# Designs tried in a protein design run: peptides against a protein of PDB entry 5HDT. Part 96

Target 1, 163 residues: chain A of PDB entry 5HDT
Amino acid sequence: MVVKTFMDMDQDSEEEKELYLNLALHLASDFFLKHPDKDVRLLVACCLADIFRIYAPEAPYTSPDKLKDIFMFITRQLKGLEDTKSPQFNRYFYLLENIAWVKSYNICFELEDSNEIFTQLYRTLFSVINNGHNQKVHMHMVDLMSSIICEGDTVSQELLDTV
Target 2, 163 residues: chain A of PDB entry 5HDT as posed
Amino acid sequence: MVVKTFMDMDQDSEEEKELYLNLALHLASDFFLKHPDKDVRLLVACCLADIFRIYAPEAPHTSPDKLKDIFMFITRQLKGLEDTKSPQFNRYFYLLENIAWVKSYNICFELEDSNEIFTQLYRTLFSVINNGHNQKVHMHMVDLMSSIICEGDTVSQELLDTV

## One batch from the design tools (peptide; made by RFdiffusion4, then SolubleMPNN)

Design b2_p21_2_s3 (from b2_p21_2, 7 letters changed)
Fold by OpenDDE base, seed 2:
Structure b2_p21_2_s3 (fold): chain B 163 residues (1-163), chain A 21 residues (1-21)
Amino acid sequence: as target 1 above (163 residues)
Amino acid sequence: KSTLSKEEIEEIVNKIKEKLF
């Protein structure tokens, strides 16, 4: 129910932002980010992505450390894209599509550890892509990674080395 | 860390495309 609720929420709705702010904060807790169930973690990631979509271009999280944890967490979930025949593939696809469209990772520019976040993202995306993926997956990955390059003030050599 | 020119950005984006496709 929670997942469906977030997925159907309208971006930039102030009413919805206010209503689910507390839930958004709780979803970023260690309880959810370190949940032992892989499927639960995926759902959490999707919810977090939806939250970023709704609050874009701002974030409901004020802690840089928490933001880092969230995006590192989302990045880890993207590993699930590797198996196109997985029953959960559609949700992994949704996650990718969402963060690519919203340019969610761009919020990380102001984080001190943005380099680490982006580098891990790029490594993950490059590692999971395979011949079984359709054109849309490829394009979303391009869009996501290109946006970071285009809109970032600086790019680290470490990030460039992933390309 | 370095600031990229428009041309450099385009080059990197092309490399990304090449690696993904």
Scores: peptide ipSAE 0.629, ipTM 0.923, DockQ to the pose 0.719
Fold by OpenDDE base, seed 4:
Structure b2_p21_2_s3 (fold): chain B 163 residues (1-163), chain A 21 residues (1-21)
Amino acid sequence: as target 1 above (163 residues)
Amino acid sequence: KSTLSKEEIEEIVNKIKEKLF
């Protein structure tokens, strides 16, 4: 799959960015990230993925701590990929497809805790993949994880140990 | 930018593919 590098991706229109700015800030609040309903959390994750697509190569969040919270949150939602027969599987697939295409996690390279974020992502993806998944799921996971290896300045031993 | 050589990156990517398939 040919994907655009996150850092080289064209930004969407300023009008669209303005429209989603308030939504972006609210969706990153603890109210939504720690929402008790699993289906709501999945929808929030999908919306956050769309926000990163719209604002690429930047993000509407300036706080490193907030960015960490968001990507740790998205990673937790990806656990739902395990059950291919779930009625929500299509949304889990959308989440994976989006973050792989946009290379959303690449914004984490400059974060102090990037190692923790990437390590948790790799462990999660390797733990949920099984023979019931179609080829597209496999390819999106390959694209996502390979991009991090190829574009990152450094790779920790902890991350390498997940492979 | 990467501290890894092209060959090292290729090796890691191959390991990722092997573990996913």
Scores: peptide ipSAE 0.628, ipTM 0.918, DockQ to the pose 0.890
Fold by OpenDDE base, seed 1:
Structure b2_p21_2_s3 (fold): chain B 163 residues (1-163), chain A 21 residues (1-21)
Amino acid sequence: as target 1 above (163 residues)
Amino acid sequence: KSTLSKEEIEEIVNKIKEKLF
């Protein structure tokens, strides 16, 4: 129900955003980020992506550590893009499409550990992409990674080495 | 860390495209 609710919602008013704050905070808890079920973790990632979409360009999370945990978590879920025949592939595709369109990772520019986050993202995306993916997957990855290069003030050599 | 020029950004983006396609 939670996943469907967020997926069906556009960007909300300030009042509506406030109503989802508690839910957003709970979804970012260790209980959900470290959930043993892979399908649950994917759903959590999709919900978190939708939360960023709703709050864009802002975020309901004020803790840099929490933001880092969330984006590292989302990055780990993107590994699921590798199997294009998985019953859950459409949700992995949705996750990629969402974060690329919203430019969710751009929030990380303000984090001290942005280099680590971006480096892990690039390594993950390059590791899962293959000729079995449709053109849309390729384009979303290009859009996501190019946006980080174009909009970042500085780029680390470590990140450049992933390219 | 380095600040990238417009030309450097374009070069990196092209490398990304080459690696993904």
Scores: peptide ipSAE 0.631, ipTM 0.925, DockQ to the pose 0.692
Fold by OpenDDE base, seed 5:
Structure b2_p21_2_s3 (fold): chain B 163 residues (1-163), chain A 21 residues (1-21)
Amino acid sequence: as target 1 above (163 residues)
Amino acid sequence: KSTLSKEEIEEIVNKIKEKLF
């Protein structure tokens, strides 16, 4: 599966954007987003995060519905952070670290369903955080959530109610 | 949906920190 090799990319360039454009589109397909294997879905999420890192501040996806699906999918994967002893925890950490650093969710501001996306993100993060997590996890969550509050023109009451 | 003032943003961010730590 191409997903394994895709995670090895490490730099942003126009040449790389062009090279991986088709791969980016494939990774956002229902085949991968609805893959029955949990580990595969995690890898897909990490690859999607890498794609957003490479294409930041834009994305290769023009469909609002597709973007919504992707971020709702990533949010669901973040539930895996709850078990710090999981063999896959380091990949969940990578996912969180990446999307926090890149501010990937900020691309959702222009989406009609941004409120739903952000609300689900906040609920998920608050539900999985516990005293067993190291300080870096806490800080990445703060950075991710604060970026949305600070850079958004408007915030829904529903989102505020999660805090 | 509402637009937040600088002070309101700071308050919300502080609440987020308090809830996560």
Scores: peptide ipSAE 0.629, ipTM 0.924, DockQ to the pose 0.690

Design b2_p21_2_s4 (from b2_p21_2, 8 letters changed)
Fold by OpenDDE base, seed 1:
Structure b2_p21_2_s4 (fold): chain B 163 residues (1-163), chain A 21 residues (1-21)
Amino acid sequence: as target 1 above (163 residues)
Amino acid sequence: KSTLSEEEIQKIVEKIKNKLF
């Protein structure tokens, strides 16, 4: 229900955003980020992506550590893009499409550990992409990674080495 | 860390495209 609700919502008013704050905080807890069920973790990632979409360009999270945890978590879920025949592939696709369109990772520019986050993202995306993916997956990855290069003030050599 | 010129950005973007396609 929660996933469907967020997926069907556009960007909300300030009042509506406040209503989702508690839910957003709970979804970012260790209980959900470290949930043993892979499908649950995917749903959590999609919900978190939708939360970022709703709050864009801002975020409901004020803790740099929490933001880092969330984006590292989302990055780990993107590994699921590898199997295009998985019943859950459409949700992995949705996750990629969402974060690419919203440019969710751009919030990380303000984090001390942005280099680590971006490097892990690039390594993950390059590791899962193959000729079996449709053109849209390729384009979303290009859009996501290019946006980080274009909009970042500085780029680390470590990140450049992933390209 | 390095500050990238527009030309350098374009070069990196092309590398990304080449690696993904």
Scores: peptide ipSAE 0.660, ipTM 0.931, DockQ to the pose 0.691
Fold by OpenDDE base, seed 4:
Formats: structure tokens, sequence, C-alpha cells
Structure b2_p21_2_s4 (fold): chain B 163 residues (1-163), chain A 21 residues (1-21)
């Protein structure tokens, strides 16, 4: 899959960015990130992925702690990829496809806790993949994880140990 | 943290592919 580099990606229109700004800020609140309903959390994750697509190569969040919380949250939702027969599988697939295409996690390179974020992502993806998944799931995971290795200037031993 | 050469990057990518398929 040919994907744009996160840092070279064209931003969407200013009108679209303005439309999603308030939504972006609200969706990153503890109310949504810690919502008790699993289906709601999945929808929130998909919306956050769309927000990162719209604002790429930047994000509407300036707080490193908030960005960490968001990506740790998205990573937790990706666990739902394990059950290919789930009625929500299509949304889990959308989440994976989107973050792989946009290279959303690449913004984490600038975060102090990038090692923790990437390590948890890799462990999660390797733990959920199985022979029941179609080829597209496999390819999106390859694209996502390979991009992080290729574009990162440095890689921790902890991350390498997940491979 | 370690800086990876192009060869090392390719090796890691192949390991990722092998583990996913």
Amino acid sequence: as target 1 above (163 residues)
Amino acid sequence: KSTLSEEEIQKIVEKIKNKLF
C-alpha cells in the first residue's frame, strides 16, 4: 500500500478543520476516553482517527500528556480486532486502516513516552492477529509497524524485543 | 535507544512480516 508520509501529508481545508476543532477537544476528555460502554469507546476511537487524518501532519492537541492518553486509548481499542465475527469488526477494521494510511502514530515520535506507546501498539497487534484475518488486515499491520521502524531515528531495545 | 542502519531496518521489517504471516 502506497501511503503518504505523515510529515508530508497535505492538510484538509481550513473549513473542515474548524468544524472538527470543538469535537476534537471534547472527544479527548476523560468522559469519552473512560466511557463505560465499549461500543461508545470504539466510536470515539474512530472519530479521533478521523481527526488525526484531517489535521495531519499536526494535531489539535498541544499537551503531550493528552496525546499519550489518546494513543494509549486507541491502542486498547485495537484489541477488538481479535474477533473477526464481531458485529463491530468493520469499525475495528476502519480504525486500523485509517491509522495505518495516515501514519497517525508518527506524531508520537516527539513524545517523551513514545517508547511505551509504540511498544504497547506492537504487543497489541501481534497478540490479536491470527489466521482468520483477511489479507488486508495483515497488510495494514505491516504498513503501520514498518513505517514506525523506517521513520524513527532511534528505536528502543524494548520495542525491538516485541518483534 | 539505538540508531538503525538501512540494513538493520530491512531486517526488522522482515521479522515483522514473518511474525504477522
Scores: peptide ipSAE 0.663, ipTM 0.928, DockQ to the pose 0.697
Fold by OpenDDE base, seed 2:
Structure b2_p21_2_s4 (fold): chain B 163 residues (1-163), chain A 21 residues (1-21)
Amino acid sequence: as target 1 above (163 residues)
Amino acid sequence: KSTLSEEEIQKIVEKIKNKLF
C-alpha cells in the first residue's frame, strides 16, 4: 500500500510533501536500509526514489551522512537489474527509470563524498548491464550517468576511470 | 577533480554510450 501510494504521488505537491515527510525520514533509518529482506529493501529504495521525485530539486533530508547512506543504499539495490527474468525486475526498472528521470543523484553534488557515491553508481551500472536488457534500460543508464557528467562542476579521475 | 569543457563532456558521454551498448 505504501509503495503504491508513493508511486501515484504527484511531484511538487506541497500537500503530499508535508504529509509524508515523517515517513520519508523513517524510511531512511537503519531499520529499513539494513532490512534483511531483499524485496523489502527494493521497496524501500523505490519509496525513497519517489520521495526524491516529489521533493525535487530539494531533499527532505538535512544530514549529509544520511543522504550518502541513502544513495549508497539505492545504488546497491540497482544490482538487482542484472537479472532481467527476476520477478522483481519491473521494480528494479522502475527504480532506474525514476532516478534517471528525476536526476536524483544530482543532489549529491554538494556532498563531500559525492565522488564515492557517483563512482559506486557507475561501477554498479556498468557491472549489471548485459545483452538481455532492452533499449530503455540502456537509455536510462545513459541519461542518469550523462546528467551527472553534464551538470557536475567537477569530475574525479576515479569516476572517469569507471568509463 | 577537474572542471570539464563542453567538448570533454561530450567525449565522456560518448564513452559512456559505447560502454553501455
Scores: peptide ipSAE 0.658, ipTM 0.930, DockQ to the pose 0.699
Fold by OpenDDE base, seed 5:
Structure b2_p21_2_s4 (fold): chain B 163 residues (1-163), chain A 21 residues (1-21)
Amino acid sequence: as target 1 above (163 residues)
Amino acid sequence: KSTLSEEEIQKIVEKIKNKLF
């Protein structure tokens, strides 16, 4: 499976972006987003985060529905941050660090369902954070959430109610 | 949906920080 070797890619040139376009599309398919193996889904999420980093500030996905599916999927994976003793915790940390640094969720501002996406993100992050997490986790969450508040033209009351 | 002033944004960010730490 190609997802095992696709992680930790740097931002690519235009030629490299074109090369990975097909791979990016495949990773966003239902086959991977709904894969029965939890570890596979985590790897897929990390690869998708890498793709957003490579293509930033744009994305290779033009379908609003597909973008929604991807970010809702990534949000679900972030629940894995709750167990700091998990063998996969470092990958969950990588996922959080990546999407916070890239500000990946900001691409959702133009989506009709941005409110739903952001609300679910906030609820998820607030639900998993605890005193057992190191300071870097806390700061990445702050950076991720604050970026959405600071750069969004409008914020729903539903989102504000999560805070 | 509402547009936030700079002051309101700062208040919300502080609330986020307080809830996460």
Scores: peptide ipSAE 0.661, ipTM 0.931, DockQ to the pose 0.691

Design b2_p21_3_s1 (from b2_p21_3, 15 letters changed)
Fold by OpenDDE base, seed 2:
Structure b2_p21_3_s1 (fold): chain B 163 residues (1-163), chain A 21 residues (1-21)
Amino acid sequence: as target 1 above (163 residues)
Amino acid sequence: SAAEKRKLEKKLKELLKKLLE
């Protein structure tokens, strides 16, 4: 499916298609997802979000485990939203804005562990939301959470308890 | 879109620079 998705990119050369495929796979590797540098991880998360945006509603990943790892990783990065005065806040904001607008997490509904992913997302968002966040941040957080609730076929009790 | 891809490429370049620091 991953190969098919990239091969279906009409506007890209064959070389570009292969490059993007390899890029997507590499960015999802443990090297990047577990990189010791926080700024690197944030950039990786933003790149992954961009990839999901570009290929929405599909994703260039075939492994459910890898998709889970990616979204759990992105969720962990969202913790950086807690400090509105951080030099990296704008990039954290970008990440939030992107995934909210694209509804990137909606692809997780196909995963067996979707409820775990969504629960962790909600817990993270509620843990970082604060009075320092402006209306736009709040709106994106609400949009992200509302979309998942409204479009989900099944919601675990644990997820409901976090809302 | 092409614009979206350019945004990604820009971030990738920044990522690369960060990795090489």
Scores: peptide ipSAE 0.439, ipTM 0.907, DockQ to the pose 0.024
Fold by OpenDDE base, seed 5:
Structure b2_p21_3_s1 (fold): chain B 163 residues (1-163), chain A 21 residues (1-21)
Amino acid sequence: as target 1 above (163 residues)
Amino acid sequence: SAAEKRKLEKKLKELLKKLLE
């Protein structure tokens, strides 16, 4: 799997890649993805997004099931964008900005459950959009959705109906 | 980049602190 990005990244050493691989595996465990603390889950999502950015265009994961779990997890965190006055809003903004700029979700095109992932993403974004968001937030949301539409050859009817 | 790796490191430290609260 190859991550399509808008950014050009330098290659890391083999030792660094191995270190981040172990970290990625740990952060993708049920302990973190299902952690009861909302702030912990947000931090985990941001770390995972950073890992995808660092590894781009290479994929830090080879398991389709794990990738699905991660992106469904990240999608759930984006719901936090609904409260613009939250002390954690800046971190939610960072998450959105990161995944939009890197085009992190594009790695999901090779997954058999890609339509489910994209549909859930769009539903989440549309549920929180226009909640007092500034133009930067709107831009990132549009960029994220447009990238998936433009790069995807096959999109489910359910997703098309959501758009 | 090195700067991006440092950002990740900072978030990891925050995560660790949160877990140890």
Scores: peptide ipSAE 0.459, ipTM 0.913, DockQ to the pose 0.023
Fold by OpenDDE base, seed 4:
Structure b2_p21_3_s1 (fold): chain B 163 residues (1-163), chain A 21 residues (1-21)
Amino acid sequence: as target 1 above (163 residues)
Amino acid sequence: SAAEKRKLEKKLKELLKKLLE
């Protein structure tokens, strides 16, 4: 009975992972990543961040090109952190908190264009950081950037110049 | 976890609602 129960649980987990994998593939389509509505793109980014959290530390994607597109997309959404008075700020905060806690960007170390992705992330964060942000926002930004620096084996000169 | 999955589900519902506006 114990063996059967264990096997059933594992099977259920695998089935759930399969469902989220299909969802991840759909959310990574051009329809969503290039959607004209800014609020839609933010929601998509948050959903993708949640998917990465569920699959952490593994990536639900096998295509390096798709992974690059997704993280470049998420990076673009983080620009919304600049306006602390925006009605959508709480969702931008959630996105930042999630990717910082999960260390989602660390998956990018396996990509050939990792330095480009990290450089763009740092530039974006430094462009939006301001004195209007509370301590938690600042802490998440620092945690996100420091984690990447600490775990990276090599860093490009461009990235060093950005930091 | 179950809680994490519920959070994702909630956002998906919000996304669907937004897309249907």
Scores: peptide ipSAE 0.432, ipTM 0.906, DockQ to the pose 0.023
Fold by OpenDDE base, seed 1:
Structure b2_p21_3_s1 (fold): chain B 163 residues (1-163), chain A 21 residues (1-21)
Amino acid sequence: as target 1 above (163 residues)
Amino acid sequence: SAAEKRKLEKKLKELLKKLLE
């Protein structure tokens, strides 16, 4: 009876993994990543972040190029943090909180272009950081950046110049 | 977790709604 229950759960888990994999691939398409609506792109970024959270510490993507595109895309969305009065700010905050908590960008260490990704992330974060942000926002930004610095074996000169 | 999956589903519904606007 116990064995049957475990087998059923495992099967359901595998089916769910396959479903989320297909979803992840679909959300990473040019249709969504290059969608003209800013709100759509934000929602897509949040969904992708949730997918990374679910699969953590593994990645549902096998293509390095696709992973790079996704994180560059997420980085671009973080620019929306600059306007704290925007109706969409809470969702931008969610995105930041999620990727900081999960340490989603740490998966990029396995990518050849990791330094480019991290550099763009740091530039973006520094560009949007302002005194209008509450302590929680600052904390998440610091946590995100410090995690990358602490876990990285080497840091490019370009990244050092950005910090 | 189940809760995390539910959060994702909610965002997907919102995304769908936005796409249909």
Scores: peptide ipSAE 0.459, ipTM 0.914, DockQ to the pose 0.023

Design b2_p21_3_s2 (from b2_p21_3, 16 letters changed)
Fold by OpenDDE base, seed 5:
Order: C-alpha cells, then sequence, then structure tokens
Structure b2_p21_3_s2 (fold): chain B 163 residues (1-163), chain A 21 residues (1-21)
C-alpha cells in the first residue's frame, strides 16, 4: 500500500508531500532498514527511492548520518539484481531504474563519506552485472555510474580504480 | 507452542508486506 502511494505521488503535490512526510521519516527508521526479511527491505528501498524522487532536489532527511545509512541500505538491496529469474527481479529493476533516472545518489556529494558510498555502489554494481541482464539494465547501471563521475569535482583514486 | 509462535510471526510478516505494498 505504501509503495503504491508513493509511486503515484507527483513532485508538485505539496499537500500530499506534507501529509506523508512523517511516513517517509518512519520508513527510514532502523526497524525497516535493519528488517530481517529480504522482501520487506526491497519494498522499503523502493519507497525510499520514490521519496527521493518526490522531494527532489532536497530530501526530507536532515541528518547526514541518516542519509548515509539510507544510501548504503539501498546499495545493499541492489545485490538482488544478480538473479534475473527471481520473482522479485521486476521490483529490483524498478529500484535501479528509479535511482538512475532521478540521480538520487548525487545528493551524497554533500556528505563527508561520499567516496565510501560511491565506492560501495560501484563495487556492488560490478559484482552483480552479468551477460544475462538485458540492455535496459545495463543502460541504467551505466547512467547511474556516469552521473556520479560527471558531477563529481573530486573522485578518489580508489573509486577510479574501481571503474 | 513453538509452532504457534512461528505461525504468528509469519502472519505478522505477511501483514507488514501488505501494508508496505
Amino acid sequence: as target 1 above (163 residues)
Amino acid sequence: SAAEKRAAERKKKEELKKKLE
């Protein structure tokens, strides 16, 4: 129900953005980010991706530490892209497509640990990428990585070595 | 019983998934 609510919400809907702000904050709690069920975490990740889309270019999360936790969490969920035959693959695809199109990770440039976040993202993507993925998946992965490289004024050598 | 506890946990998980959907 929450996934559908945020998926259908537009960026220009200020009244709805205010109404669901508390829910957005609640979804970023440790209860959800550290939930033991993989399917629950995937649903939460999709919600968070849509939250970043809706509230762009800003985020409703004011804590840099919380933002780091969220993006590290989303990065971990992207590991599910490795199994193209999974019943949940379409939802993983949605997650990838969303964060690539929105350029959600670009907000991380303002964080102290941006290089760590980007490094983990690249390592994760390269670990799951395979020839079984269709062209759209590959394009989203490339778009996501390229947007970070193009927007970054300074990129660590470790990140460059990963690429 | 242990079986009842596991059943209750599964039920709660399913309800949570429905709410999140």
Scores: peptide ipSAE 0.417, ipTM 0.863, DockQ to the pose 0.013; fails the geometry check
Fold by OpenDDE base, seed 1:
Structure b2_p21_3_s2 (fold): chain B 163 residues (1-163), chain A 21 residues (1-21)
Amino acid sequence: as target 1 above (163 residues)
Amino acid sequence: SAAEKRAAERKKKEELKKKLE
């Protein structure tokens, strides 16, 4: 219900954005981010990605700490991209495609811990990327990483060592 | 029982998944 609702929502639907604001905020709670079920966490990540898409270029989350938690959470979910034969792979693909197209992680440039977030993202992507992934998956991964490098004024040595 | 508790937890997870879909 929730995933489908956010997936079908348009960015220009101001009335709907206001209506589902509380739900968007609730999805970022520890209850969902630390849920023990892997499939639930994936669904939550997809919802959060859609929320960033809908509210772009801004986010409904005002706390820098909360934003950090969310992106660290999304990064952890991307590990699921490693198994291309999983029934949940299509949803992982959706997550990757969404955050790459929207450039969701670019919000992190406003955070003090942006280098930590980007470093963990790069390490995760390089750990899961393999020859079993099709060209589209590779393109989304490259688009996601290149966007961060191109829009960042400086790149930490740790991030450079990761690449 | 432990088995009943596990069954209840599985049910809660499935219900949450359905709500999130």
Scores: peptide ipSAE 0.149, ipTM 0.700, DockQ to the pose 0.013; fails the geometry check
Fold by OpenDDE base, seed 3:
Structure b2_p21_3_s2 (fold): chain B 163 residues (1-163), chain A 21 residues (1-21)
Amino acid sequence: as target 1 above (163 residues)
Amino acid sequence: SAAEKRAAERKKKEELKKKLE
């Protein structure tokens, strides 16, 4: 229900953005980020992705440490893309499509640990990419990685080595 | 019982998933 709510919300819904701000903050709590159920974590990741979309170009999470935790969390969920036959694959696809289109990770350029975040993202994507993925999945993965490379002022050698 | 506790935990998890959806 929460996923649907945020998914259907647009950036012009100022009243709704204010109404669901506390929920957005609550979803980033350790209770959800460290939840033991994989399906719960995926749902949370989708919500967080839509939250970044809705509140762009800003994020309701002001703490750099919290932002890092969130993006590292989202990155970990992308591992689920490896099984194209999973009942949850479509939701993993949505997560990938969303963060690629929104360019959600670009907010990380303001963080001191941006290179670590991007490196983990690239490692994760390359670990799960396979010939079983259709062209759309490949396209979103490439778009996501290319956006970070093209829009970044500086890119570490370690990050370049992962490309 | 242990079985009842596990059943209750599963139910809570399912309810959480529905709320999140």
Scores: peptide ipSAE 0.377, ipTM 0.849, DockQ to the pose 0.013; fails the geometry check
Fold by OpenDDE base, seed 4:
Structure b2_p21_3_s2 (fold): chain B 163 residues (1-163), chain A 21 residues (1-21)
Amino acid sequence: as target 1 above (163 residues)
Amino acid sequence: SAAEKRAAERKKKEELKKKLE
């Protein structure tokens, strides 16, 4: 229900954005980010991705530490892209497509630990990419990584070594 | 019982998944 609510919401729906702000904040709590069920964490990640889409170019999360936790969390969920035959693969695809199109990770440039976040993202994507992925998956992965490189003012040596 | 507790926990997880859907 929550995934559908945010998935169907438009970016220009200011009244709805205000109405669901508390829900957006609640979804970023440790209860959800550290939930023991893998499928629950995937659903939470999809909701968070849609929240970033809806509130773009800003985010409802004002704490830099919370933003870091969220993007590290989303990065961990992307590991699920490895198994293309999984019943949950379509959800992982949606997550990838969303964050690539919205360029959600670009908000991380404002964070002190941006290099760590991007490094973990690239390592994760390179670890899961394989010949079983179709052209669209490959395209979204490339779009996500290239967008970050193109818009970044500085790139650490660690990040360069990862690419 | 332990089995009942496990069943209840699984039910709660399924309900949470439905709410998140």
Scores: peptide ipSAE 0.288, ipTM 0.815, DockQ to the pose 0.013; fails the geometry check

